# Designs tried in a protein design run: peptides against a protein of PDB entry 8PQO. Part 123

Target 1, 252 residues: chain A of PDB entry 8PQO
Amino acid sequence: VLLKEYRVILPVSVDEYQVGQLYSVAEASKNETGGGEGVEVLVNEPYEKDGEKGQYTHKIYHLQSKVPTFVRMLAPEGALNIHEKAWNAYPYCRTVITNEYMKEDFLIKIETWHKPDLGTQENVHKLEPEAWKHVEAVYIDIADRSQVLSKDYKAEEDPAKFKSIKTGRGPLGPNWKQELVNQKDCPYMCAYKLVTVKFKWWGLQNKVENFIHKQERRLFTNFHRQLFCWLDKWVDLTMDDIRRMEEETKRQ

## One batch from the design tools (peptide; made by RFdiffusion4, then SolubleMPNN)

Design b1_p19_7_s4 (from b1_p19_7, 12 letters changed)
Fold by OpenDDE base, seed 4:
Structure b1_p19_7_s4 (fold): chain B 252 residues (1-252), chain A 19 residues (1-19)
Amino acid sequence: as target 1 above (252 residues)
Amino acid sequence: DLVLKIVLGSITKYLESHF
């Protein structure tokens, strides 16, 4: 089991982020070839547990159509099915990812707190001290080009180049986070993403767990660079606007 | 291991479609 807490600082408010995240997820989904194909929604309902109130979803991603025929023919039962269970109680979110074939031998858990700070809180997820001491804190700087793979880099998604017309935010220079402290008119937040990865496979646990973390970091980096660079597209939207957009997408 | 490759492939494909 490998735990890392990814801290993503953004020059947006916690309230703004809620809209921006939903917009960016929808936009990213549109850009994905075959977006939504093979997704089965088993559960989508409100929940209330221990003072936490939100929306619970259970989805199955059937990836049979996403792999070559010969892979599908050789794949054991359940190997191409990914289960996603999500508890969305913004500003808190939890997602649990499993695979039918691997059963309890595979787990990705992503627990996120969105806080109006600069990533300075320790153990925001309230782990036991013994567990917390094994968590690596990883800061993702959306303006740092060195954190982006060359194949993922797009100039239109570069926070170091982007200037928001609507808000005046950006471009983000090397010291943008320090400069935020002196800019009373610019909101900021941190997404604290505790990622737990378990891949119990003899002799390959550490290698695969590190690999998955590398992929998660890549995804978080790219997503939040997009989120910021799309600021002018979503900053004036309301949650009602997002809901309408989602309903319109369902009808297509 | 072929099964491992298939499983990792499915995980990767899922992750690439999400954040």
Scores: peptide ipSAE 0.449, ipTM 0.922, DockQ to the pose 0.692
Fold by OpenDDE base, seed 1:
Structure b1_p19_7_s4 (fold): chain B 252 residues (1-252), chain A 19 residues (1-19)
Amino acid sequence: as target 1 above (252 residues)
Amino acid sequence: DLVLKIVLGSITKYLESHF
C-alpha cells in the first residue's frame, strides 16, 4: 500500500472550484474518445453516513469498446471493467476505484478535502498518527512547467501565460503563491487529495503502486492547469447551469 | 505479464477519461 497526499493550490475559491471542477470534467470528457459510452450507472442516490451527507454513485466503466480488438479478445473476464464508487459531499469527496478481475488485490482510493488555505494543514483526512507518518505530501504547482510532461504541454493551458479577462487572475509567476497572500481580492484554495493505492501481487506491488501514483500526479497536474486556464469559461456559471448542462448531456 | 498489462491499460484508460 502506498499513500500520498497531493496538495493542489489554486487561485480560486472553494465555491468557485465546485463549478470549475464539474465544468472541466465535462469538457475533458468530450476530448476523450468514446466519452460516456460504456458507462453503466448502477446507483445514484443521496446518502448519509456519520454526519456526512451527499450523493453516492456506483458506476461501471465497460472498456471493451474502447480498447483494440486484440486486447478485448485476450482480456480475462472482468479485466476491462472498472468500478467507480463515489461519495460526493463537496467540499469533501471520496472515490474508490476497483477492477473486476483484480478484486481485492487492487484498489485506488482518492479522498479529497477542499480547503480555503495554501496547503498548510497537516492530516486533514484525520489518519491515525502511525498511518500519517507514512504519507508523503506532494505539492503540485500548476504554474511550474517542469512538472508537466512535454507531450502534455499546451500553451493555451499554461497558467504562467494565461490571463483571466473576467477575474484578472494570472498569469502565475514563479512566486505566485507567495504573492497571493498579499492579494486580498484573489481567493485561493487547496485540494488535499489523499491517494491510496493498493496492489497485492507479490514482486510487483511497489512498481505498480508507484506507477499509478505517477499517473495520478500527472492527471491532477494537467487537470488543474486546464481548470485554471478555462476560468473565463466557467467562472460565471452557477451550479444550476452545470446541472442543466449535465441534464442536457444525458438527453443526448 | 499480459494480464497485468491489460489491467493497467484499462485502469490508465479510465483515469485519463476521468480527469
Scores: peptide ipSAE 0.437, ipTM 0.921, DockQ to the pose 0.771
Fold by OpenDDE base, seed 3:
Structure b1_p19_7_s4 (fold): chain B 252 residues (1-252), chain A 19 residues (1-19)
Amino acid sequence: as target 1 above (252 residues)
Amino acid sequence: DLVLKIVLGSITKYLESHF
């Protein structure tokens, strides 16, 4: 098991982020080839648990159409089905990813707290001390070009080049986080993303767990760069606007 | 090797379409 807590600092408020995240997810999905294909929604319902109130979703990603034919034909039963269970009680979110074939030997859990701070809270997810001491804290700087793969880089999604017309935020220079502290009018938040990865195959555990973390970090980095650079597209939207957009999309 | 490629591929494909 490998745990890392990714801390993503953003020059947006927690309330703004709720809108921006949903918008950016939708936008990113549109840009993906074959987006939505092979996704089965089993459950989508409200839940209440231990004072946590939100929306629960259970989705299955059927990857048969996403792999070469020979892989599909040779894949063990369930190997190409990924289950995603998500509890969205913003500002808290939890996602659990499993695979039918791997069963208990495979787990990706992503637990996120969105806090109006600069990533200074320790153990925000309230792990036991023994567990917490094994968690690596990883800061993601969305303005740091060196954290982005060349193949992922787009100039229009570079926070170091983007300036929001509507808010005046950006571009984010090398010391943007330090400067943010002195900007009383600019909101900020941190997404604390505790990622638990388990891959219990002897000889491959460390390799795969590290690989998954690398991919998660890559995903978080690119996504939040997009989110910020799309600020002018979503900052004036309300949650009601987002809900309306989602409903309209479902009708198409 | 085959199983590994399938699993890694599935994970990658999931992440590409995730969140």
Scores: peptide ipSAE 0.031, ipTM 0.695, DockQ to the pose 0.690
Fold by OpenDDE base, seed 5:
Structure b1_p19_7_s4 (fold): chain B 252 residues (1-252), chain A 19 residues (1-19)
Amino acid sequence: as target 1 above (252 residues)
Amino acid sequence: DLVLKIVLGSITKYLESHF
């Protein structure tokens, strides 16, 4: 098992981020080839537990149509089915990802707290001390081009070049986080993403777990660069606007 | 291991579609 806490600082408020995240997810999905085919929604309902109130979803991603025929033919039962259980109680979110074939031997858990700070809180997820001491804190700087793979880099998604017309935020220079503290009119937040990866396969645990973390970090980095650079597209939207957009997308 | 590669491929494909 390998735990890392990714801290993504953004020059947006917690409330803004809720809109921006939903918009950016929707926008990113439009760019994905193959659409939403193979997604089965098993559960979508409100939940209340331990003072946490939100929406619970259970989805199965059937990836048979997303792989070559020879892979599908060779795949054992359940190997191409990914289960996603999500508890969305913004500003807290939890997602648990499993695979039918691996059963309990594979787990990705992503727990996110969105806080109005600069990523300075320790153990925001309230882990036991013994567990917390094994968590690596990883800061993602969306303005740092060196954290982006060349194949992922797009100039239009570079926070170091982007200037928001609507808000005046950006471009983000090398000291943007330090400068942000002195800008009273610019909100900021940190997404604390505790990622737990378990891959119980003899001799391959560390290799695979590290690989998955590298993928997650890459995804978080690219996503939040997009989120910021798309600020002018979503900053004036309301949650009601987002809901309408989502409903319209479902109809298509 | 072929099964391992298939599973890892599935995980990767899922992750690429989610943020």
Scores: peptide ipSAE 0.459, ipTM 0.923, DockQ to the pose 0.715

Design b1_p19_8_s1 (from b1_p19_8, 9 letters changed)
Fold by OpenDDE base, seed 2:
Structure b1_p19_8_s1 (fold): chain B 252 residues (1-252), chain A 19 residues (1-19)
Amino acid sequence: as target 1 above (252 residues)
Amino acid sequence: MPLTPLAFLMLNIILENYF
């Protein structure tokens, strides 16, 4: 099991981020190969537990059409079915990813708190001290070009070049986080993303767990660079606007 | 609720690296 807490600081408010995240997920998903094909929604309902209120979803991703024929032919039963269970109670979110074939031997859990701070809180997910001491804190700087793979880099998604017309935010220079503290009119937040990866196969555990974390970091970096650089596209949208856009996209 | 969860994007990135 490998745990890392990714801390992503953004020059947006917690309330703005709720809209921006939903918009950016929708847009990013359109740009990725395969769209919504092979996604089965089993459950989509409100929940309430221990004072947490939100939306619960259970989805199955059927990967049979997404993998090469030789992989499909050799894959054990259930190996190409990925289950995603998500509890969205913004500003808290939890996602649990499992596989039918691997059962207890595979887990990806992503727990996120969105806080109006600069990533300075320790153990925001309230882990036991013994568990917390094994968590690596990883800071993602959306302005740092060196954190972006060359193949993922786009100039139009570079926070160091982008300036919001609607808000005046950006471009983000090398010291943007320090400067942000002195900018009374610029909101800020941190997304604290605790990622737990478990892959119990002898000889492959560390390799696969580290690989998954590398991909998660890549995803979070690119996604939040997009979210910021798309600020002018979503900052004036309401949650009702987002819901309407979601319904329109489901019909396509 | 997002149309496509971040997990879907993660899966696509993983698939791109393996295949």
Scores: peptide ipSAE 0.033, ipTM 0.719, DockQ to the pose 0.172
Fold by OpenDDE base, seed 1:
Structure b1_p19_8_s1 (fold): chain B 252 residues (1-252), chain A 19 residues (1-19)
Amino acid sequence: as target 1 above (252 residues)
Amino acid sequence: MPLTPLAFLMLNIILENYF
């Protein structure tokens, strides 16, 4: 098991981020190969548990059409079915990813708190002290080009070049996080993303767990660069606008 | 079509690295 807490600082409010995240997920998904094909929604309902209120979703990702034919032919039964269970109680979110074949030997858990701070809170997910001491805190800087793979870099998605016309935010210089403290009119937040990866296959555990974390970091970096650079597209949208967009997308 | 969650984006990145 490998745990890391990714801390993503953004020059947006917690309330703005709720809209921006939903918009950016929708836009990013349009750019991905195969879109939502092979996604089955089993459950989509409100939940209430231990004072947490939100939306629960259970989805299956059928990967049979997403892998080469030889992989499909050799894959054990259930190996190409990924289950995602998500509890969205914004500003808290939890996602649990499992596989039918791997069962208890595979888990990805992503727990996110969105806080109106600069990533300075320790153990925001309230882990036991013994567990917390083994968590690596990883700061993601969306303005740092060195954290972006050359193949993922786009100039139109570079926070160091982007300036929002609607808000005046950006471009983000090398010291942008320190400068935010002095900019009373610019909101800021941190997404604290605790990622737990478990992969119990002998000889491959550490390799696969580290690989998954590397991909998660890449995803979070690219996604939040997009979210910021798309600010002018979503900042004037309401949650009702997002819900309408989701309903329209469900009817297509 | 339901909105694609972040987990699906993650899976696509993983698949692109292996295939």
Scores: peptide ipSAE 0.033, ipTM 0.714, DockQ to the pose 0.141
Fold by OpenDDE base, seed 4:
Formats: C-alpha cells, structure tokens, sequence
Structure b1_p19_8_s1 (fold): chain B 252 residues (1-252), chain A 19 residues (1-19)
C-alpha cells in the first residue's frame, strides 16, 4: 500500500471550485473520444451518513472495447470491469476504484478535502498517527511547467501565460503563491487529495503502486491547469447552469 | 506477466474517464 497526499493550491475560492470542477470534468470528458462508451451507471442517488450529505454514484467501466484484442482474449473474467464508487459531499469527496477480478488485491482510493487555505493543514483527513507518518505530502504547482510532461503541455492551458479577463487573475509567475497572500481580493484554496493505492501482486506491488501515483499526479496536474485556464468559461456559471449542461450532454 | 500491461492500460483508461 502506498499513500500520498497531493496538495493543489489554486487562486479560486472553495465555492468557485465547485463550479469549476464540474465544468472542467464535463469539458474534459467531451474532449476524450468515446469517454462515455462502456460506462454503466448502476447507482446515482443522494445519500446521508454520519452528518455527511451528498451524491453517491456507482459506475462500472467496461474496458473490453478499449483494450487490444489479445488483451481481451487473455483477460480473466471480470478483469476488464472496473467499479467506481463515489461519495460527493462537497467540499469533501471520496472515490473508491476496484476490479472484479483482483478483488481485495486492487484498490485506488481518492479522498479530497477542499479548504480555504494555502495547503498548510497537516492530516486534514484525520488519519491515525501511525498511518499519517507514512503519507508523503506532494505539492502540485499548476504554474510549474517542469511538472508537466511535454506531450501534455498546451500553451492555452498554461497558467503562467493565462490571464483571466473576467477576474484579472493570472498569469501565475514563479512566486504566485507568495504574492497571493498579499492580494486581499484574490481568493485561494487547496485541494487535499489523499490517494491510497493497493496492488497486492507479488513482485509487482511497488512498481504498479508507484506507477499509479505517477499517473494520478499527472492527471491532477493537467486537470487543475485546465480548470484555472478555463476560469473565464465557468466563473459566471451557477450550479443550475452546470446541471443543465450535464443534461444536454446526456442527450447527445 | 501479461497482466502487468493490462493493469497499466486499465489504469490509464480509468484516469481518462475520471476527469
């Protein structure tokens, strides 16, 4: 098991981020060819548990059409079915990813707190001290081009070049986080993403767990760069606007 | 051995659909 807490600081409020996240997820999903193909939604309902209120979703990703024929032919039954269970109680979210074949030998868990701070809180997910001491804190700087793979880099998604017309935010220089503290009118937040990866196959555990973390980091970096650079597209949207956009997307 | 490439591919597909 490998745990890392990714801390993504953004020059947006917690309330703004709720809209921006939903918009950016919808937009990114449209850009992915066949993104909805092979996705089965088993459950999509409100939940209430232990004072947490939110939306629960259970999805199955059927990967049979997305893998090469030889992989499909060699894959055990259930190996190409990925289950995603998500509890979205913004500003808290939890996602659990499992596989039918691997059962307890595979887990990706992503727990996110969105806080109106600069990533300074320790153990925001309230882990036991023994567990917390094994968590690596990883800061993602959306302005740092060195954190972006060359193949993922787009100039229109570069926070170091982007300036919001609507808000005046950006471009994000090398010291943008320090400068933000002095900007009374610029909101900020941190997304604290605790990622737990388990891949319990002998000889492959460390390799696969580290690989998954590398991909998660890549995903979070690219997504939040997009979210910021799309600020002018979503900052004036309401939650009702987002819901309408989601409904329109489901009809296409 | 053949399951290792599968695991990596599955992960990439999941990540592409997550965001």
Amino acid sequence: as target 1 above (252 residues)
Amino acid sequence: MPLTPLAFLMLNIILENYF
Scores: peptide ipSAE 0.028, ipTM 0.680, DockQ to the pose 0.075
Fold by OpenDDE base, seed 3:
Structure b1_p19_8_s1 (fold): chain B 252 residues (1-252), chain A 19 residues (1-19)
Amino acid sequence: as target 1 above (252 residues)
Amino acid sequence: MPLTPLAFLMLNIILENYF
């Protein structure tokens, strides 16, 4: 098991981020090959647990159409079915990813707290001290081009070049986080993403767990760069606007 | 179909790197 807490600081409020995240997910998903094909929604319902209120979703991602034919032909039963269970109680979110074939030997858990701070809270997910001792805190700087793979880099998605017309935020220079503290009118937040990866196969555990974390970091970096650079597209939207957009997309 | 915020994107990135 490998745990890392990714801390993503953004020059947006927690409330703004709720809209921006949903917009950016919808927009980014349109650009991905194959769209929503092979996604089965088993459950989509409100939940309440221990004072947490939110939306629970259970989805299956059927990867049979997304892998090469030879992989599909050789894959064990259930190996290409990924289950995603998500509890969205913004500003808290939890996602659990499992695989039918690997059962308890595979787990990806992503727990996110969105806080109106600069990533200064320790153990925001309230782990036991012994467990927390083994968590690496990883700061993601959306302005740092060195954290972006060349193949992922787009100039229009570069926070170091983008300036929001609507808000005046950006471009984000090398010291943007320090400067933000002095900008009373610029909101900020941190997304604390505790990622737990378990891959319990002998000889492959460390390699696969580290690989998954590398991909998660890449994803979080690119996504939040997009989210910021798309600020002018979503900052004036309300949650009701997002819901309408989602409903319209479901009807198409 | 509501896409969960990050998991779908995560899966696509993983698939891109493995296959």
Scores: peptide ipSAE 0.033, ipTM 0.719, DockQ to the pose 0.141; fails the geometry check

Design b1_p19_8_s2 (from b1_p19_8, 9 letters changed)
Fold by OpenDDE base, seed 4:
Structure b1_p19_8_s2 (fold): chain B 252 residues (1-252), chain A 19 residues (1-19)
Amino acid sequence: as target 1 above (252 residues)
Amino acid sequence: MPLTPLAELMLNILLENYF
């Protein structure tokens, strides 16, 4: 098991981020070839548990059409079905990813708190001290080009070049986080993403767990760079606007 | 081993659909 807490600081408010996240997810999904093909939604309903109120989703990702034929032929039953269970109670979110074949031997859990701070809170997910001491805190700086793979880099998604016309935010220089403290009118937040990865296959555990974390980090980095650089596209939208957009997308 | 490529591919596909 490998745990890391990714801390993504953004020059947006927690309330703004809710809209921006949903917009950016929708936009990013449109940009991906194949979109929602092979995704089965089993459950999508409101939930309330232990004072947490939000939306629960259970999806199955069927990968049979997305893998090479030889992989499909050799794959055990259920190996190409990935289950995603998500509890979205913004500003708290939890996602649990499992596989039918690997069962308890495979887990990706992503727990996120969105807080109006600069990533300074320790153990925001309230882990036991023994567990918390094994968590690596990883800061993602959306302005740091060195954190972006060359193949992922786009100039239009570079926070160090982008300036929001609507808000005046950006470009984000090397010291943007420090400068933000002095900008009373600029909101900020941190997404604390605790990622738990388990791949309990002998000889492959460390390799796969580290690989998954590497990909998660890459995904979080690129996503939040996009989210910021798309600020002018979503900052004036309401949650009702987002819901309408989602409904329209489902009809297409 | 064929398992590692499968795991890598599955993860990439999953992540692409997640965001």
Scores: peptide ipSAE 0.025, ipTM 0.658, DockQ to the pose 0.075
Fold by OpenDDE base, seed 5:
Structure b1_p19_8_s2 (fold): chain B 252 residues (1-252), chain A 19 residues (1-19)
Amino acid sequence: as target 1 above (252 residues)
Amino acid sequence: MPLTPLAELMLNILLENYF
């Protein structure tokens, strides 16, 4: 088991981020090949548990059409079915990813708190001390070009070049996080993303767990660079606007 | 509710790195 807490600081408010995240997920999904094909929604309902209220979703991702033929032919039954259980109680979110074949031997859990701070809170997920001491805190700087792979880099998605016309935010210089403290009119937040990865196959555990974390970090970095650089596209949208956009997209 | 979860994007990225 490998745990890392990714801390993504953004020059947006927690309330703004709720809109921006939904917009950016929708836009990023449009840019990916294959879309939502092979996704089965099993459950979509409100939940209340331990004072947490939100929306619960259970989805199955059928990867049979997404993998090469040789993988499909060799894959055991259930190995290409990925289950996603998600609890969305913004500003808290939890996603649990499992596989039918691997059962308890595979887990990706992503727990996110969105806080109006600069990533300074320790153990925001309230882990036991023994568990918390094994968590690596990883700061993602969306302005740091060195954290972006060359193949992922786009100039139009570079926070160090982007200037928001609507808000005046950006470009983000090397000391942008320190400068935020002195800018009373610029909101900021941190997404604290505790990622738990378990791949309990002897000889492959460390390799696969580290690989998954590397991909998660890459995803979080690129996604939040996009989110910021798309600020002018979503900052004036309401949650009702987002809901309408989602319904329109489902009908197409 | 989001049309496409972040997890789907994650899976796509994972698949692109293996295949």
Scores: peptide ipSAE 0.031, ipTM 0.704, DockQ to the pose 0.139; fails the geometry check
Fold by OpenDDE base, seed 3:
Structure b1_p19_8_s2 (fold): chain B 252 residues (1-252), chain A 19 residues (1-19)
Amino acid sequence: as target 1 above (252 residues)
Amino acid sequence: MPLTPLAELMLNILLENYF
């Protein structure tokens, strides 16, 4: 099991981020090949548990069409079915990813708190001390080009070049986080993403767990760079606007 | 309810790197 807490600081408010995230997910999904195909929604309902109130979703990703033919032909039963269970109680969110074939030997859990701070809270997910001491805190700087793979880099998605016309935020220089503290008119937040990865196969555990974390970091980095650089597209939208957009998308 | 979860993007990236 490998745990890392990714801390993503953004020059947006927690409330703004709720809109921006949903918009950016939708937009990014349009840009990905094969988006939505092979996704089965089993459950989509409100939930309430221990004071947490939100939306619960259970989806199955059928990957048969997403893998090469030879993989599909050789894959054991259930190996290409990924289950995603998500509890969205913004500003808290939890996603659990499992596989039918691997059962308890495979787990990806992503627990996110969105806080109006600069990533300074320790153990925001309230782990036991023994567990917390094994968590690596990883700061993602969306302005740091060195954290972006060359193949992922786009100039129009570079926070170090982008300036929001609507808000005046950006570009984000090397010291943007320090400067942000002095900018009383600019909101900020941190997404604390505790990622738990378990891949319990002898000889492959460390390799796969580290690989998954590498991909998670890559995803979080690119996504939040996009989110910021798309600020002018979503900052004036409301949650009701997002809901309408989602409903319109479902009808297509 | 979000239509497109972040996890879907994750899966696409994972698939791209594995295959």
Scores: peptide ipSAE 0.031, ipTM 0.713, DockQ to the pose 0.139; fails the geometry check
Fold by OpenDDE base, seed 2:
Structure b1_p19_8_s2 (fold): chain B 252 residues (1-252), chain A 19 residues (1-19)
Amino acid sequence: as target 1 above (252 residues)
Amino acid sequence: MPLTPLAELMLNILLENYF
């Protein structure tokens, strides 16, 4: 098991981020080739538990069309079915990813708190001390180009070049986080993303767990760079606007 | 109302980078 807490600081409010995240997810999904093929939605309902109120979703990703033919032919029963259970109670979110074949030997869990701070809270997910001491805190700086792979870099998605016309935010210089404290008119937040990865196969555990974390970090970096650079596209949208956009996207 | 989970995007990108 490998645990890391990714801390992503952004010059947006927690309330703004809710809109921006939904917009950016929708927009980023359109730009990816994978689409929604092979996705089965089993459950999509509101939930309430222990003061947490939100939306619960259970999806199955059928990967038979996403893998090479030889993999499909050799794959054990259930090996190409991934279950995603998600609890969205913004500003708290939890996603659990499992596989039918691997059962308890495979887990990806992503738990996110969105807080109006600069990533300074320790153990925001309230882990036991023994568990918390094994968590690596990883800071993602959206302005730091060195954290971006050359193949992922786009100038139009570079926070160090972008300036929001609507808000005046940006560009983000090397010391933008330090300067933010003195900017009374600029809100800020941190997304604390605790990622738990388990891949219990002898000889492959560390390799696969580290690989998944590498991909998650890459994703979080690129996504939040996009979210910020798309600020002028979503900052004036309401949650009702987002809901309409989602409904329109489902019909296409 | 149902919200689009970030996890869906994450899974799609993960799969695209692996295969």
Scores: peptide ipSAE 0.033, ipTM 0.724, DockQ to the pose 0.107

